Peptides against a protein of PDB entry 5A53. Designs and how they scored, part 25

Target 1, 230 residues: chain A of PDB entry 5A53
Amino acid sequence: LVENVKQALFIPGQSCNKNLHDIMVDLSALKKPDMKRFNRKNDIHPFEDMSPLEFFSEKNDCSLMVLMTSSKKRKNNMTFIRTFGYKIYDMIELMVADNFKLLSDFKKLTFTVGLKPMFTFQGAAFDTHPVYKQIKSLFLDFFRGESTDLQDVAGLQHVISMTIQGDFQDGEPLPNVLFRVYKLKSYKSDQGGKRLPRIELVEIGPRLDFKIGRIHTPSPDMVTEAHKKP

## One batch from the design tools (peptide; aimed at target 1 T148 D149)

Design b2_p10_4_s4 (made by RFdiffusion4, then SolubleMPNN; from b2_p10_4, 4 letters changed)
Fold by OpenDDE base, seed 1:
Structure b2_p10_4_s4 (fold): chain B 230 residues (1-230), chain A 10 residues (1-10)
Amino acid sequence: as target 1 above (230 residues)
Amino acid sequence: SAQFEPLYTK
């Protein structure tokens, strides 16, 4: 079953500022060509009323959405939403820390649009803790791209690294998730007359530290339906 | 390796 590539819709909320707009542009560039962006601000409060997001999911044929909002309590907030059958499946607030870096802060490198990134996850909680499991699931689903049989190393140009910032115990605040993007750069090393392919990881941005906010989890019935192979 | 089963969108 060749699954259709999930389309992402980026939505500026009413409180979207310049920083969030710039972050939106840079993050959505990694999802090209499978993304849409709204140019107008929309007054959406997904944890109060989810119906506008379900409407946008259906009308734009997008099963992935990102709402950009900012308030005193939730600064630089990216709400990631997934739908199943155009109904809300899950949501998570990821607030970008002020130390973010944009693509313009890094050396501009050429890349091919549409190539699937490889993911790396650092932190045991990505496999054990329900919130970090959801984050792992979300990002893998968000950037899955086309299932090409030729996932040859030759088609890999990007690595996305997600790291839990430190250890934590039960009852402690959840550590931030460090989001980093690298390009694989191949060099011909002339070591001893043998051209050995050297691969280097070069950070290309954006650089985002995510603080975890509110979460909506799917009903058990929706989980069962979403895991059914068609 | 937990094979991440992608959520199937109908």
Scores: peptide ipSAE 0.074, ipTM 0.622, DockQ to the pose 0.235
OpenDDE base, seeds 2, 3, 4, 5: peptide ipSAE 0.049, 0.034, 0.058, 0.070; ipTM 0.523, 0.516, 0.537, 0.668; seed 3 fails the geometry check

Design b2_p10_5 (made by RFdiffusion4)
Pose (drawn by RFdiffusion4):
Structure b2_p10_5 (pose): chain A 225 residues (1-189, 195-230), chain P 10 residues (1-10)
Amino acid sequence: LVENVKQALFIPGQSCNKNLHDIMVDLSALKKPDMKRFNRKNDIHPFEDMSPLEFFSEKNDCSLMVLMTSSKKRKNNMTFIRTFGYKIYDMIELMVADNFKLLSDFKKLTFTVGLKPMFTFQGAAFDTHPVYKQIKSLFLDFFRGESTDLQDVAGLQHVISMTIQGDFQDGEPLPNVLFRVYKLKSYKSRLPRIELVEIGPRLDFKIGRIHTPSPDMVTEAHKKP
Amino acid sequence: SSFKVAGFSE
């Protein structure tokens, strides 16, 4: 009954550069094998016209899309896009801070591609705040991959950690979201003792513009059997 | 009984 794994399409925008491309490559690796990359630049402005994104979603059968854009106003801009029936469901701009680390900045460890990641979300706002609820929903939908009734404990290899940069009060600017990836190591103490090693990429997301779905589309996208 | 997950998260 459940749908196939959502496919991701990574799209360099007109203003995409090499540094932003490196961020795309390393992040896209976490999506393997359910990922496609465009090589050319495309003049796409999602908050002016959504038509091209819906077109690419249909013709490439990708319900998850990431546009790469950079200006001084919005530097290292990653616009995450989800579609339903090849129409736009929601969008959010996540801009990467300059303190980012790539896979090259971390010791390369053995890594089995295509395993179900673990998730940990740190921050009460991930459950109550509309903006951060969308982010939690987005990254769960984006990277969880295959849904299954069976889990091999040996397959529990890495965790995707997302942390809000400190608590905050209403009216203040929204804190950044800290994206971290760790590999698990376990030792004997039955329950194992767990330690973590960072493997990257390391990304601090600054929150930009947001598009939310209509109530009608939510009804259809979240309809229950 | 099933533990599968479908659709967009809430």

Design b2_p10_5_s1 (made by RFdiffusion4, then SolubleMPNN; from b2_p10_5, 6 letters changed)
Fold by OpenDDE base, seed 5:
Structure b2_p10_5_s1 (fold): chain B 230 residues (1-230), chain A 10 residues (1-10)
Amino acid sequence: as target 1 above (230 residues)
Amino acid sequence: KSFLEDGFAK
């Protein structure tokens, strides 16, 4: 079953500022061509009322949404939303730390739009802790692209790295997730008459450190329905 | 052409 590529909708909230807009533009560029962006600010508070997001999901045929908001308590907040049947499945707030870097902060490299990134996850909690499991699932789902049966390694251009920043115990604040994007660069070095292929990872941006905020988890019934293979 | 909704109409 070729699952249709999930479409993403990026929504500026009422409190969206220039920095958030720039972050939105850069992050959404990685989702091209399966991305829509709104230009108008929308007064949406998803943890108070989810109905506007369900409306947008249905009207735009987008099962992925990102709401850009900022407040004193939740600065540079990217709320990631997934829908199932145009109903809210899950939500998570990921606040971008002030040390972020945009694509313009890195050496401009030409890249082909629409190539599926490879993901790497660093931290055991991505496989054991519910919150980090959700983050892992979300980002894999968000950037998965077209299901090609053959992962043509020859077409791999981008690597997205997600790292949990440090160890933590139960009851402690959850460490940030470090989001990094790299391009694979092939070098032909002629060392001693043997052309050895050398591959290097070059960071291309954006660079985002995510602080974890509020989470909405799906009901057990929705989980069961979402996992039902047609 | 599906109309892109660029706002929440109350």
Scores: peptide ipSAE 0.034, ipTM 0.628, DockQ to the pose 0.027
OpenDDE base, seeds 1, 2, 3, 4: peptide ipSAE 0.031, 0.031, 0.033, 0.026; ipTM 0.648, 0.653, 0.656, 0.671

Design b2_p10_5_s2 (made by RFdiffusion4, then SolubleMPNN; from b2_p10_5, 5 letters changed)
Fold by OpenDDE base, seed 4:
Structure b2_p10_5_s2 (fold): chain B 230 residues (1-230), chain A 10 residues (1-10)
Amino acid sequence: as target 1 above (230 residues)
Amino acid sequence: SSLLVDGFAK
C-alpha cells in the first residue's frame, strides 16, 4: 500500500514576526516538496474557531497545517494541526524558545530533497504520556515521506532527534521537547587495507526547543475512523 | 470572525 504523502500548509498568523518567518522557512524546507506556504498573514485563532483551518485543509488539499503566531503569553508559537477528512483531528501549540538556531547557523551541507528522515525519540514519556505520544505521532506523520515498500536504508540521509528535556512527575509542568536535525555522513576509512565503514552524524539545523502549550485531542470516534485501514 | 486573506496556495 503506497500511503499518499501528507501535504503541509504553513500559515503566517496576524502576529507572525521575522523570527517565526525564518523558523517557518527552515522547518518547511525539511518538508519539501510536500509543502505549501502562504505569503500573507491570516487572522486565525484555532482554539476559538477551527472552521478557517478546515476550510484551508479542504481548499489546499493539506492534512497538515502549521500556524505561526507570537504574543507575550505565547511567544514564537507554532500551532501544529492535523485533519482527517478535512476536519480537525488534533492540535498542539509548540512555542520555540529564544535559543533557536537557523540553517544559516550551521555548515551548509548538500541534501537531496524528498528523502525520508529517520526518527529517534529520547524519553519514556513518548510511549506512555498522552501529550508526548501525540507529539511523537504528529512528527512521524508530518515528516513521513513516501512509503516505499523497500526501506532502502542506503538512501537514509537525515536523522530527526526529539528529546524530552528531563524527568517530570504528575502535576509538574511538561518539559520542553528538543528538536534536532542531523545529516548522516558515511566515510570509508582504510585502516591496514580493511575498509571499515564509519558513520558520523552532523547537525544541520534548524535547532528548536519546543515549549508545550494548548492541546486539542481527537474524539474517540475520530480516532477509530482515522485508524481504520481501508 | 477571522479574516481569511489567503484562500488558496498557488
Scores: peptide ipSAE 0.031, ipTM 0.672, DockQ to the pose 0.022
OpenDDE base, seeds 1, 2, 3, 5: peptide ipSAE 0.030, 0.030, 0.007, 0.030; ipTM 0.667, 0.669, 0.479, 0.668

Design b2_p10_5_s3 (made by RFdiffusion4, then SolubleMPNN; from b2_p10_5, 5 letters changed)
Fold by OpenDDE base, seed 5:
Order: structure tokens, then C-alpha cells, then sequence
Structure b2_p10_5_s3 (fold): chain B 230 residues (1-230), chain A 10 residues (1-10)
């Protein structure tokens, strides 16, 4: 089953600032061509009323949404939303730490738009802890390109790395998730008459450290419906 | 052309 590529909608909230806008632009560049951005600020509060997001999902035919907001309590907040049948499936707040780096902070490398990134996840909690499982699922779903049966390794240009920052126990604050983007660079080294292909990872940005905020989890009924194979 | 809906219709 070739699943249609999920479209993403990036929404500036009322409290969206320049930094959030820049982060939005850089992160959304990784989702091209399957991305839309609003130009106007929208007064949306997902954890108070989800109906506006459902409206936008349906009217824009986007099952992925990212709302950009900022407050003293939730600075540089990216709320990631998924819909199923244009109804809210899940939501998670990921706040970008102040140490972020934009694409402009790295060497400008040309890349082909539309290539599917490879993901790497570091931290056992990505497979065991419900919050980190949701984050893993979200990012895999968000940046999943065309379902090609053949991953042409030859076409791999980008690696997205997600790392849980340290260990934690039950009842402790959840560690940040470190988001990093790398480009694969192939070198032909001529060492001793044998051309050995060398591949290096070069960070290209953006660099984002995500602090985990509020979460909305799907109802058991929605989980069942979303996993039904057509 | 899908029209981009930008903002709330209150």
C-alpha cells in the first residue's frame, strides 16, 4: 500500500516571534515539498480548544500541523499535532532551548529537496517510555517521505539524529531531546593507489534541543481506527 | 488549486 505522503501545515500562533519564525522556516525546509505555511498569526490554544486545528486540518488537507507559540512558561514552543480523519489524534509541546542553531549558522550545503531522511534514535526510552515513543512515532511520521519499497541507499543525503539527554528515573523531569541534522558527504580518498570511499557526516542544521511540555494522547478507539489497514 | 485557509473563521 503506497500511503499518500502526509502534508504538514506550519502555523504561527499569536505569540510567534522572529526566533520561532526562523526555526519554523528552517525545520519546514526539511518537509518540502509536502509543507504549507501560514503567513498570518492565528490565535490558537490547542489545549483549551482543539476545534480550530481540526478546521485547518480539513480545509488545508494536512494531517500534520505545527503551532509556533511563546510565553514565559513555554518559551519557543512548537506544538506538534497529528490528525486522523481531520480529528485530533495526538499533540505534544516541544520547547526549543535558547542554544538553538539555524541553517545560516552552518556551512551552506546544496541538497536535493524531497529526499527521505534516515533517522537515528539514541536512548532506550524511545522504545519503552510512552512519551518518548510518541516523539519517535511523531518524527518518523512527520518526515516520512514517499513510501518507496526500495530504500535506495544511494539516494540517502540526510540523517536526523534524536538523542535523549541523559538518564532519568520515574517521577523525575523528562530529559530534553537533542535534534541534529547531518548531510552525508562522500569523499574519494586516494590513499596508496586504492580509492576507498569515505563517508562523513556533516552537521547542516537546524540544531534544536527540545524540552518536553504538555501532551495529548489519542483515545483507545482512535488508536484502533488509525491502525486499521484499509 | 487548494486554497490555503489562513486564520479563524469565527
Amino acid sequence: as target 1 above (230 residues)
Amino acid sequence: KSFLVDGFAK
Scores: peptide ipSAE 0.030, ipTM 0.620, DockQ to the pose 0.027
OpenDDE base, seeds 1, 2, 3, 4: peptide ipSAE 0.015, 0.026, 0.006, 0.029; ipTM 0.511, 0.673, 0.471, 0.674; seed 1 fails the geometry check

Design b2_p10_5_s4 (made by RFdiffusion4, then SolubleMPNN; from b2_p10_5, 5 letters changed)
Fold by OpenDDE base, seed 2:
Structure b2_p10_5_s4 (fold): chain B 230 residues (1-230), chain A 10 residues (1-10)
Amino acid sequence: as target 1 above (230 residues)
Amino acid sequence: SSNLVDGFAK
């Protein structure tokens, strides 16, 4: 079953600022061609009323949404939303730390649009802790691209790395998730007359450190329905 | 004006 590529809708909230807009543009560039963006600010409060997001999901045929808001309590907040049947499945607030880097901060490298990135996850909690499991699931789902039976390693251009920033114990604040994007660069090494293929990872941006905010989890029934293969 | 009225990406 070739799963249809999930479309993403990027929505500037009423409190969206220039930094969030720039982050939105750069992050959404990684989702091309399967991305839509609103240009107008929308007064949406997803943890108070989800109806506007469900409306947008249906009208734009987007099962992924990102809402950009900023407040004193939740600065540079990217709310990631997934829908199933145009109903909210899950939500998570990921606040971008001030140390972010945009694509313009890195050496511009050409890339083919639409290639599926490889993911790397660093931190055991991505497989054990429910919040980090959700983050892992979300980002895999968000950037999965076209389902090919064989991920042709030859077509691999990008690596997205997600790292939990340090260890934590129960009851402690959840560490940030470090989001990094790399391009694979192939070099011919001329060492001693033997051309050895060399692959290097070059960071291309954006560089985002995500602070975890509020979370909405799906009902068990919705989980069951969403995992049913058609 | 909000995109909420149109429902579509602009």
Scores: peptide ipSAE 0.021, ipTM 0.657, DockQ to the pose 0.023
OpenDDE base, seeds 1, 3, 4, 5: peptide ipSAE 0.019, 0.010, 0.013, 0.021; ipTM 0.613, 0.619, 0.629, 0.652

Design b2_p10_6 (made by RFdiffusion4)
Pose (drawn by RFdiffusion4):
Structure b2_p10_6 (pose): chain A 225 residues (1-189, 195-230), chain P 10 residues (1-10)
Amino acid sequence: LVENVKQALFIPGQSCNKNLHDIMVDLSALKKPDMKRFNRKNDIHPFEDMSPLEFFSEKNDCSLMVLMTSSKKRKNNMTFIRTFGYKIYDMIELMVADNFKLLSDFKKLTFTVGLKPMFTFQGAAFDTHPVYKQIKSLFLDFFRGESTDLQDVAGLQHVISMTIQGDFQDGEPLPNVLFRVYKLKSYKSRLPRIELVEIGPRLDFKIGRIHTPSPDMVTEAHKKP
Amino acid sequence: SSVTYYESSS
């Protein structure tokens, strides 16, 4: 009954550069094998015209898309896009801060591609705040991959950690979201003692513009059998 | 849904 794994399409925008491309490559690796990369630049402006994104979603059968864009106003801009029936469901701009680390900045460890990641979300706003609820929903939908009734404990290899940069009060600017990836190590104490090693990429997301779905589309996308 | 956790034998 459940759908196939959502496919991701990574799209370099007209203003995409090498540094932003490196961020795309390393992040796209976490999506393997359910991922495609475009090599050319495309003149796409999602908050002016959504038509090209819907076109690429249909012709490539990708319900998840990431546009890469950079200007001084919006540097290292990663626009995360989800579609339903090849129409836009929601969009959010996540801009990467300059303190980012790539896979090259971390010791390369053995890594089995295609395993179900673990998730940990740190921050009460992930459950109550509309903006951060969308982000939690986005990254769960994006990276969880295969849904299954069976789990091999030996397959519990890495965790995706997302932390809000401190608590905040209403009216203040929205804190950044800290994207971290760790590999698990376990030791005997039955329950094991757990330790973590960072493998990257390390990304601090600055929140930009947001598009939300209409109530009609939410009804269809979240219809229950 | 319920998930069954298991360990593979070598």

Design b2_p10_6_s1 (made by RFdiffusion4, then SolubleMPNN; from b2_p10_6, 7 letters changed)
Fold by OpenDDE base, seed 5:
Structure b2_p10_6_s1 (fold): chain B 230 residues (1-230), chain A 10 residues (1-10)
Amino acid sequence: as target 1 above (230 residues)
Amino acid sequence: MKVTFYVPKV
């Protein structure tokens, strides 16, 4: 089934600042060309009223949204929203830690726009813990890109790495998720007279450490409907 | 460390 590529809408909230804007620009660059970005601030509080986001989803034909807000309690907050049938499916707050790095902090590398990233997830909780399962699902869905039959390894330019920062026990605060982006660099290295393909991962940014905030989970009925294969 | 790359299967 060729699913249409999900479009993302990046929304600066009323409390969006320059740092959040820069983070938004850099993260959204990875979603090009399937990205829209608002230039104006919008006063949206998705955990109080979801209706404005549903309206934006429908109006812009975007099933992915990212709301950029900042407060003392929720600094550098990126609320990731998914919709199904223009209704809210799930939401998660991911707060960017102050140690973030922008694309400008790394060596500029040329990249082809629209190539599907590879993903790597580090931490067993990505497969077992409901919150981390949602994060894994979200990011895989967010950056899925075109279903190209081009399993051409040559088309694999980017690796998105997501790591749970340490182990945790039940009842402990959920560790941050370390978001890293790498470019695959192929070298023809002559080691010992044999051309061995050498692949290096070069970090290209952005570098984001996500603190997990509030979550909205879909109803069981919406889960069933959203996973119905047509 | 074995890094497994996931390509989201459709």
Scores: peptide ipSAE 0.043, ipTM 0.696, DockQ to the pose 0.048
OpenDDE base, seeds 1, 2, 3, 4: peptide ipSAE 0.033, 0.024, 0.019, 0.027; ipTM 0.649, 0.554, 0.495, 0.608

Design b2_p10_6_s2 (made by RFdiffusion4, then SolubleMPNN; from b2_p10_6, 6 letters changed)
Fold by OpenDDE base, seed 3:
Structure b2_p10_6_s2 (fold): chain B 230 residues (1-230), chain A 10 residues (1-10)
Amino acid sequence: as target 1 above (230 residues)
Amino acid sequence: MKVTYYVPKK
């Protein structure tokens, strides 16, 4: 079964500002061509009423959504939403720290749109802690792209690195997740008449440090339904 | 709706 590529919808909230807009543009560029962006602000509060998001999911045929909001309590907040059957599956707030870097802050490199990113996860909690497991699942699902049987190494362009910022014990505040994007750069090096391939990772942005906020977890019934292979 | 809050480490 070739699963259709999940489409993402980026939604500016009422409190979306220029910085959040720029972050939205840069992050959504990584999801091209499977991405839509609203140009108008929408007054949506997903943890109070989910119905507008379910409506947008169905209307736009998008199972992935990102709501951009900012307040004093939740500055630079990106709410990631997944739907199943156009109903809310899960949600997580990820607030971008002020030290963010945009694509314009890095050396401009040409890249092919639509290539699947590779992922690296640093931190044992990505496999053991329920919140970080959800984050890992979300980002893998978000950037999965088209299922191609032949991963030609030539088609590998991007690496998304996600790092848990430090160790923590039970009951301690959850560390931030450091989001970094790299491009594989291949060089032809002539050493002594032999062409040796040299590969380097070059950061291309955006650079985002995510502070974890509110979470909605799916019901056990929805989990079972979403994992049922047809 | 069940909402869970997490406080991130600074």
Scores: peptide ipSAE 0.024, ipTM 0.567, DockQ to the pose 0.015
OpenDDE base, seeds 1, 2, 4, 5: peptide ipSAE 0.022, 0.015, 0.017, 0.019; ipTM 0.565, 0.392, 0.463, 0.513

Design b2_p10_6_s3 (made by RFdiffusion4, then SolubleMPNN; from b2_p10_6, 7 letters changed)
Fold by OpenDDE base, seed 4:
Order: sequence, then structure tokens, then C-alpha cells
Structure b2_p10_6_s3 (fold): chain B 230 residues (1-230), chain A 10 residues (1-10)
Amino acid sequence: as target 1 above (230 residues)
Amino acid sequence: MKVTFYVPEK
């Protein structure tokens, strides 16, 4: 069963500013062509009332949403939302640190729009800790793209890297997640008669350090329903 | 640190 590509909707909140807008544009470019952006600000508070997001999910046929808000307590906040049957499945706040870099901060490289990225996850907690497991699941789901039989390296252009910034113990604040995007560059090396393909990763942006905020997790019943393969 | 690579499945 080839699952249909999940569509993403990027929503500027009422408190969205220029920097956050630029981050939105650059991050959403990685989701093209399966992305929509609202041009108008919407006064949405997902942890107070989820109904507006469920409405937008249904009306736009988008199972992925990103709400862009900024406050003193939650600066440069990207709330990632997933829906199942147009009902909220899960939510997570990821606040972008001030040291972010936009695509314009990197060398402009030509790339094909819509190619499926590879992923790398650095940190044991991505496999064991519930919050980081959710983050891993979210980003895999968000950028999975079209299921193509093109498993050839030639069809793989981008690598999305996610790293947990340091070790932590129970009860300590959760370390940031370092989001990096690389372009795959292949070279034919003629060293010593064995043509070993040399692969280099070149950072292309955006560069985002995510601070973890509030989380909404699905009910066990909703988890069961969402994982039922037809 | 454990590094896991994910490649698109066929």
C-alpha cells in the first residue's frame, strides 16, 4: 500500500514576527510540493483550544500543521501538530534558538524539489525516551515524501540530521535537538585502482536548534487506530 | 552516541 504523501499546512499565529516568518519559509521549502502556507495571521492557541486546528486540517486536507508563534516565554515557537481523521493526534512545541541560520546564509546549491530525504538521528534517547521518540516519529512522518522505488543513491539528494545536544538524567531539562540539512555530494575517487565512491555532506540550511516545550500525546485508543494498516 | 541512519524504504 503506497500511502498518500501527507500534506503540511504552515500557519502564522497572531504573534508571528519577521524572523519566524523567514524560518517558516525556509523550513516549508523542504516540504514542497506537499505544503501550503497561510498568508494571514490566525489567533490560535492549540493548548487551550484545539478545535480551530482540527477545522483547518479538514478544510485544507492536511494531516500535518505547523503553528508559528512568539512570546517572551516561548520565543520563536513552532508548534508541530499531527491529525488522524482530522482530529488532533499529537502536538509538540519546538522553539528555535536565536543562533538559527537561514538558507541565504549558506552557499546556494541547485537541488530538485520533492526528492525524499535521508535521515540521521544522533542520541540513544531517540529510541528510548518518549519525547524524543515522538520527535523522531514526527520528523520522519513530516518529510517522508512520496514512496518511490528510487532507492538509488542518485535519487537521494538531502540528509536531515537531528542530534540531541548532550546527555541528560531523569528529572533534568530535556536537551535541545539540533536540526541540520545537508546535500549529498558524490565523487568518483580513483585512488589505488579501487573506485570507492566518496560521499560528502554539504550543509545547505536551514540550521535550527530546537528547545522542547509543551507536548500533547494521543490516547492509547487513538494510537491503536492510527497504526491500523488497512 | 548512537547514530541511526534511515533510508527511504522501497
Scores: peptide ipSAE 0.035, ipTM 0.667, DockQ to the pose 0.054
OpenDDE base, seeds 1, 2, 3, 5: peptide ipSAE 0.025, 0.032, 0.034, 0.031; ipTM 0.558, 0.636, 0.642, 0.651

Design b2_p10_6_s4 (made by RFdiffusion4, then SolubleMPNN; from b2_p10_6, 8 letters changed)
Fold by OpenDDE base, seed 1:
Structure b2_p10_6_s4 (fold): chain B 230 residues (1-230), chain A 10 residues (1-10)
Amino acid sequence: as target 1 above (230 residues)
Amino acid sequence: MKVIFYVPAV
């Protein structure tokens, strides 16, 4: 099934600041060409009223949305929204910690637009805990991109690494998710007369530590519909 | 720590 590439809409909220704007620019660059950005701030409160997001999903034909807001309680907040049939499927707040790094903080490396990233997930909770399962699902869905024949390993330029920051027990606050982006750099190694390509991972940014906020989970009916193979 | 590589399947 050639699934249509999911388009992402980045929305600056009314409280969007310079840091969030810069983060938005850098994160959205990884989603090119399948990305739109609003230039104007929009007063949207998705946990109070979801209808504006459903409207934007339909009008822009975007099943992925990211709302950029910041408050004292929810600083540097990226609300990730998925829609199904232009209705809200799920939402999650991911607050960026102040230790973030932008693309400009790393050595500039050229990358080809539109190549699918590989993902690595570190932490057992990505497969067992409902919140981390949702995060895993979200990011895989967000960056899935076009069906490229993966036959060309040459088409794999980026690795996105997601790590749960430490172990936790039931009732403890959920650890942050460490988001890291690496470029695959191939070097010709002359080791032993066999030109074995040496592959190195070079961090390219952005570097984001996500604190988990509020979550909206899909209705059982929407889960059933979204998992129906056409 | 088990590192699992995922290539988003279409």
Scores: peptide ipSAE 0.029, ipTM 0.541, DockQ to the pose 0.049
OpenDDE base, seeds 2, 3, 4, 5: peptide ipSAE 0.019, 0.024, 0.014, 0.018; ipTM 0.514, 0.534, 0.484, 0.488

Design b2_p10_7 (made by RFdiffusion4)
Pose (drawn by RFdiffusion4):
Structure b2_p10_7 (pose): chain A 225 residues (1-189, 195-230), chain P 10 residues (1-10)
Amino acid sequence: LVENVKQALFIPGQSCNKNLHDIMVDLSALKKPDMKRFNRKNDIHPFEDMSPLEFFSEKNDCSLMVLMTSSKKRKNNMTFIRTFGYKIYDMIELMVADNFKLLSDFKKLTFTVGLKPMFTFQGAAFDTHPVYKQIKSLFLDFFRGESTDLQDVAGLQHVISMTIQGDFQDGEPLPNVLFRVYKLKSYKSRLPRIELVEIGPRLDFKIGRIHTPSPDMVTEAHKKP
Amino acid sequence: PPSPPPPTSD
């Protein structure tokens, strides 16, 4: 009954550069094998015209898309896009801070590609705040991959950790979201003692513009059998 | 190394 794994399409925008491309490559690796990369630059402006994104969603059968854009106003801009029936469901701009680390900045460890990641979300706002609820929903939908009834404990290899940069009060600017990836190590104490090793990429997301779905589309996208 | 999990029966 459940759908196939959602495919991701990574799209360099007209203003995409090498540094932003490196971020795309390393992050796209976490999506393997359910990922495609475009090599050319495309003049796409999602908050002016959504038509090209819907076109690429249909022709490439990708319900998940990431546009890469950079200006001084919006530097290292990663626009995460989800579609339903090849129409835009929601969009959010996540801009990467300059303190980012790539895979090259971490010791390379053995890594089995294609395993179901574990998630931990740190911050009460992930459950109550509309903006952060969308982000939690986005990254769960984006990276969880295959749904299954069966889980091999040996397959529990890495965790995707997302933390809000401190609590905050209403009216203040929205804190950044801290994207971290760790590999698990377990030791005997039955329950194991768990330790973590960071493998990257390390990304601090600054929140930008947001597009939300209409009630009609939510009804169809979230319809229950 | 472990193989990826199979799809759900649903």

Design b2_p10_7_s1 (made by RFdiffusion4, then SolubleMPNN; from b2_p10_7, 6 letters changed)
Fold by OpenDDE base, seed 2:
Structure b2_p10_7_s1 (fold): chain B 230 residues (1-230), chain A 10 residues (1-10)
Amino acid sequence: as target 1 above (230 residues)
Amino acid sequence: APAPEPRSSK
């Protein structure tokens, strides 16, 4: 049984500002057509009370949510939430560093809406460290798109790269995750009368460096239920 | 093998 494409709901928090709004618009554009956005600010504090998010998940039929908040302690904070049966499965705060770039900062390239991106993960911790495992799972799940039998390379338009920024040891602050989006551009090179196919990766944005914040993890029972094959 | 992503519904 193939699960339907997970729908994402983008929620401006009460402290949402212009920068967060712009980031929200750009990131959500990559999730089209499987995305909804609220136009109104909502006073939601997910690490204090998760009930409003569960309500929004159910009412909007969205199992993915992104809450946009900003404070002195948590500037440009994107709280990514997943639900299982409209109950909170996991949450993670990813704070966007000030060096972010919007889609408008890059050369506009046309792309087909709804194509599944390919992911690349750089850093061993994505497979070993629980926090980075959650991040990897989250982004794979968030941008999974439609299940196609053949993810034909011919249909591949986007590559999303996620890189752990440097090495770290136990007890050290977790390095940022560098989020980069590329478009595959096909060229015919004319080298000496031979047209060789060339593929280039062109960065299209947004460019986001994520600082890791607070995390909520599911109970072992919820993990078991969410991974049961129907 | 990486664990499959969680389902959204039962």
Scores: peptide ipSAE 0.491, ipTM 0.892, DockQ to the pose 0.046
OpenDDE base, seeds 1, 3, 4, 5: peptide ipSAE 0.481, 0.489, 0.476, 0.475; ipTM 0.889, 0.891, 0.889, 0.887

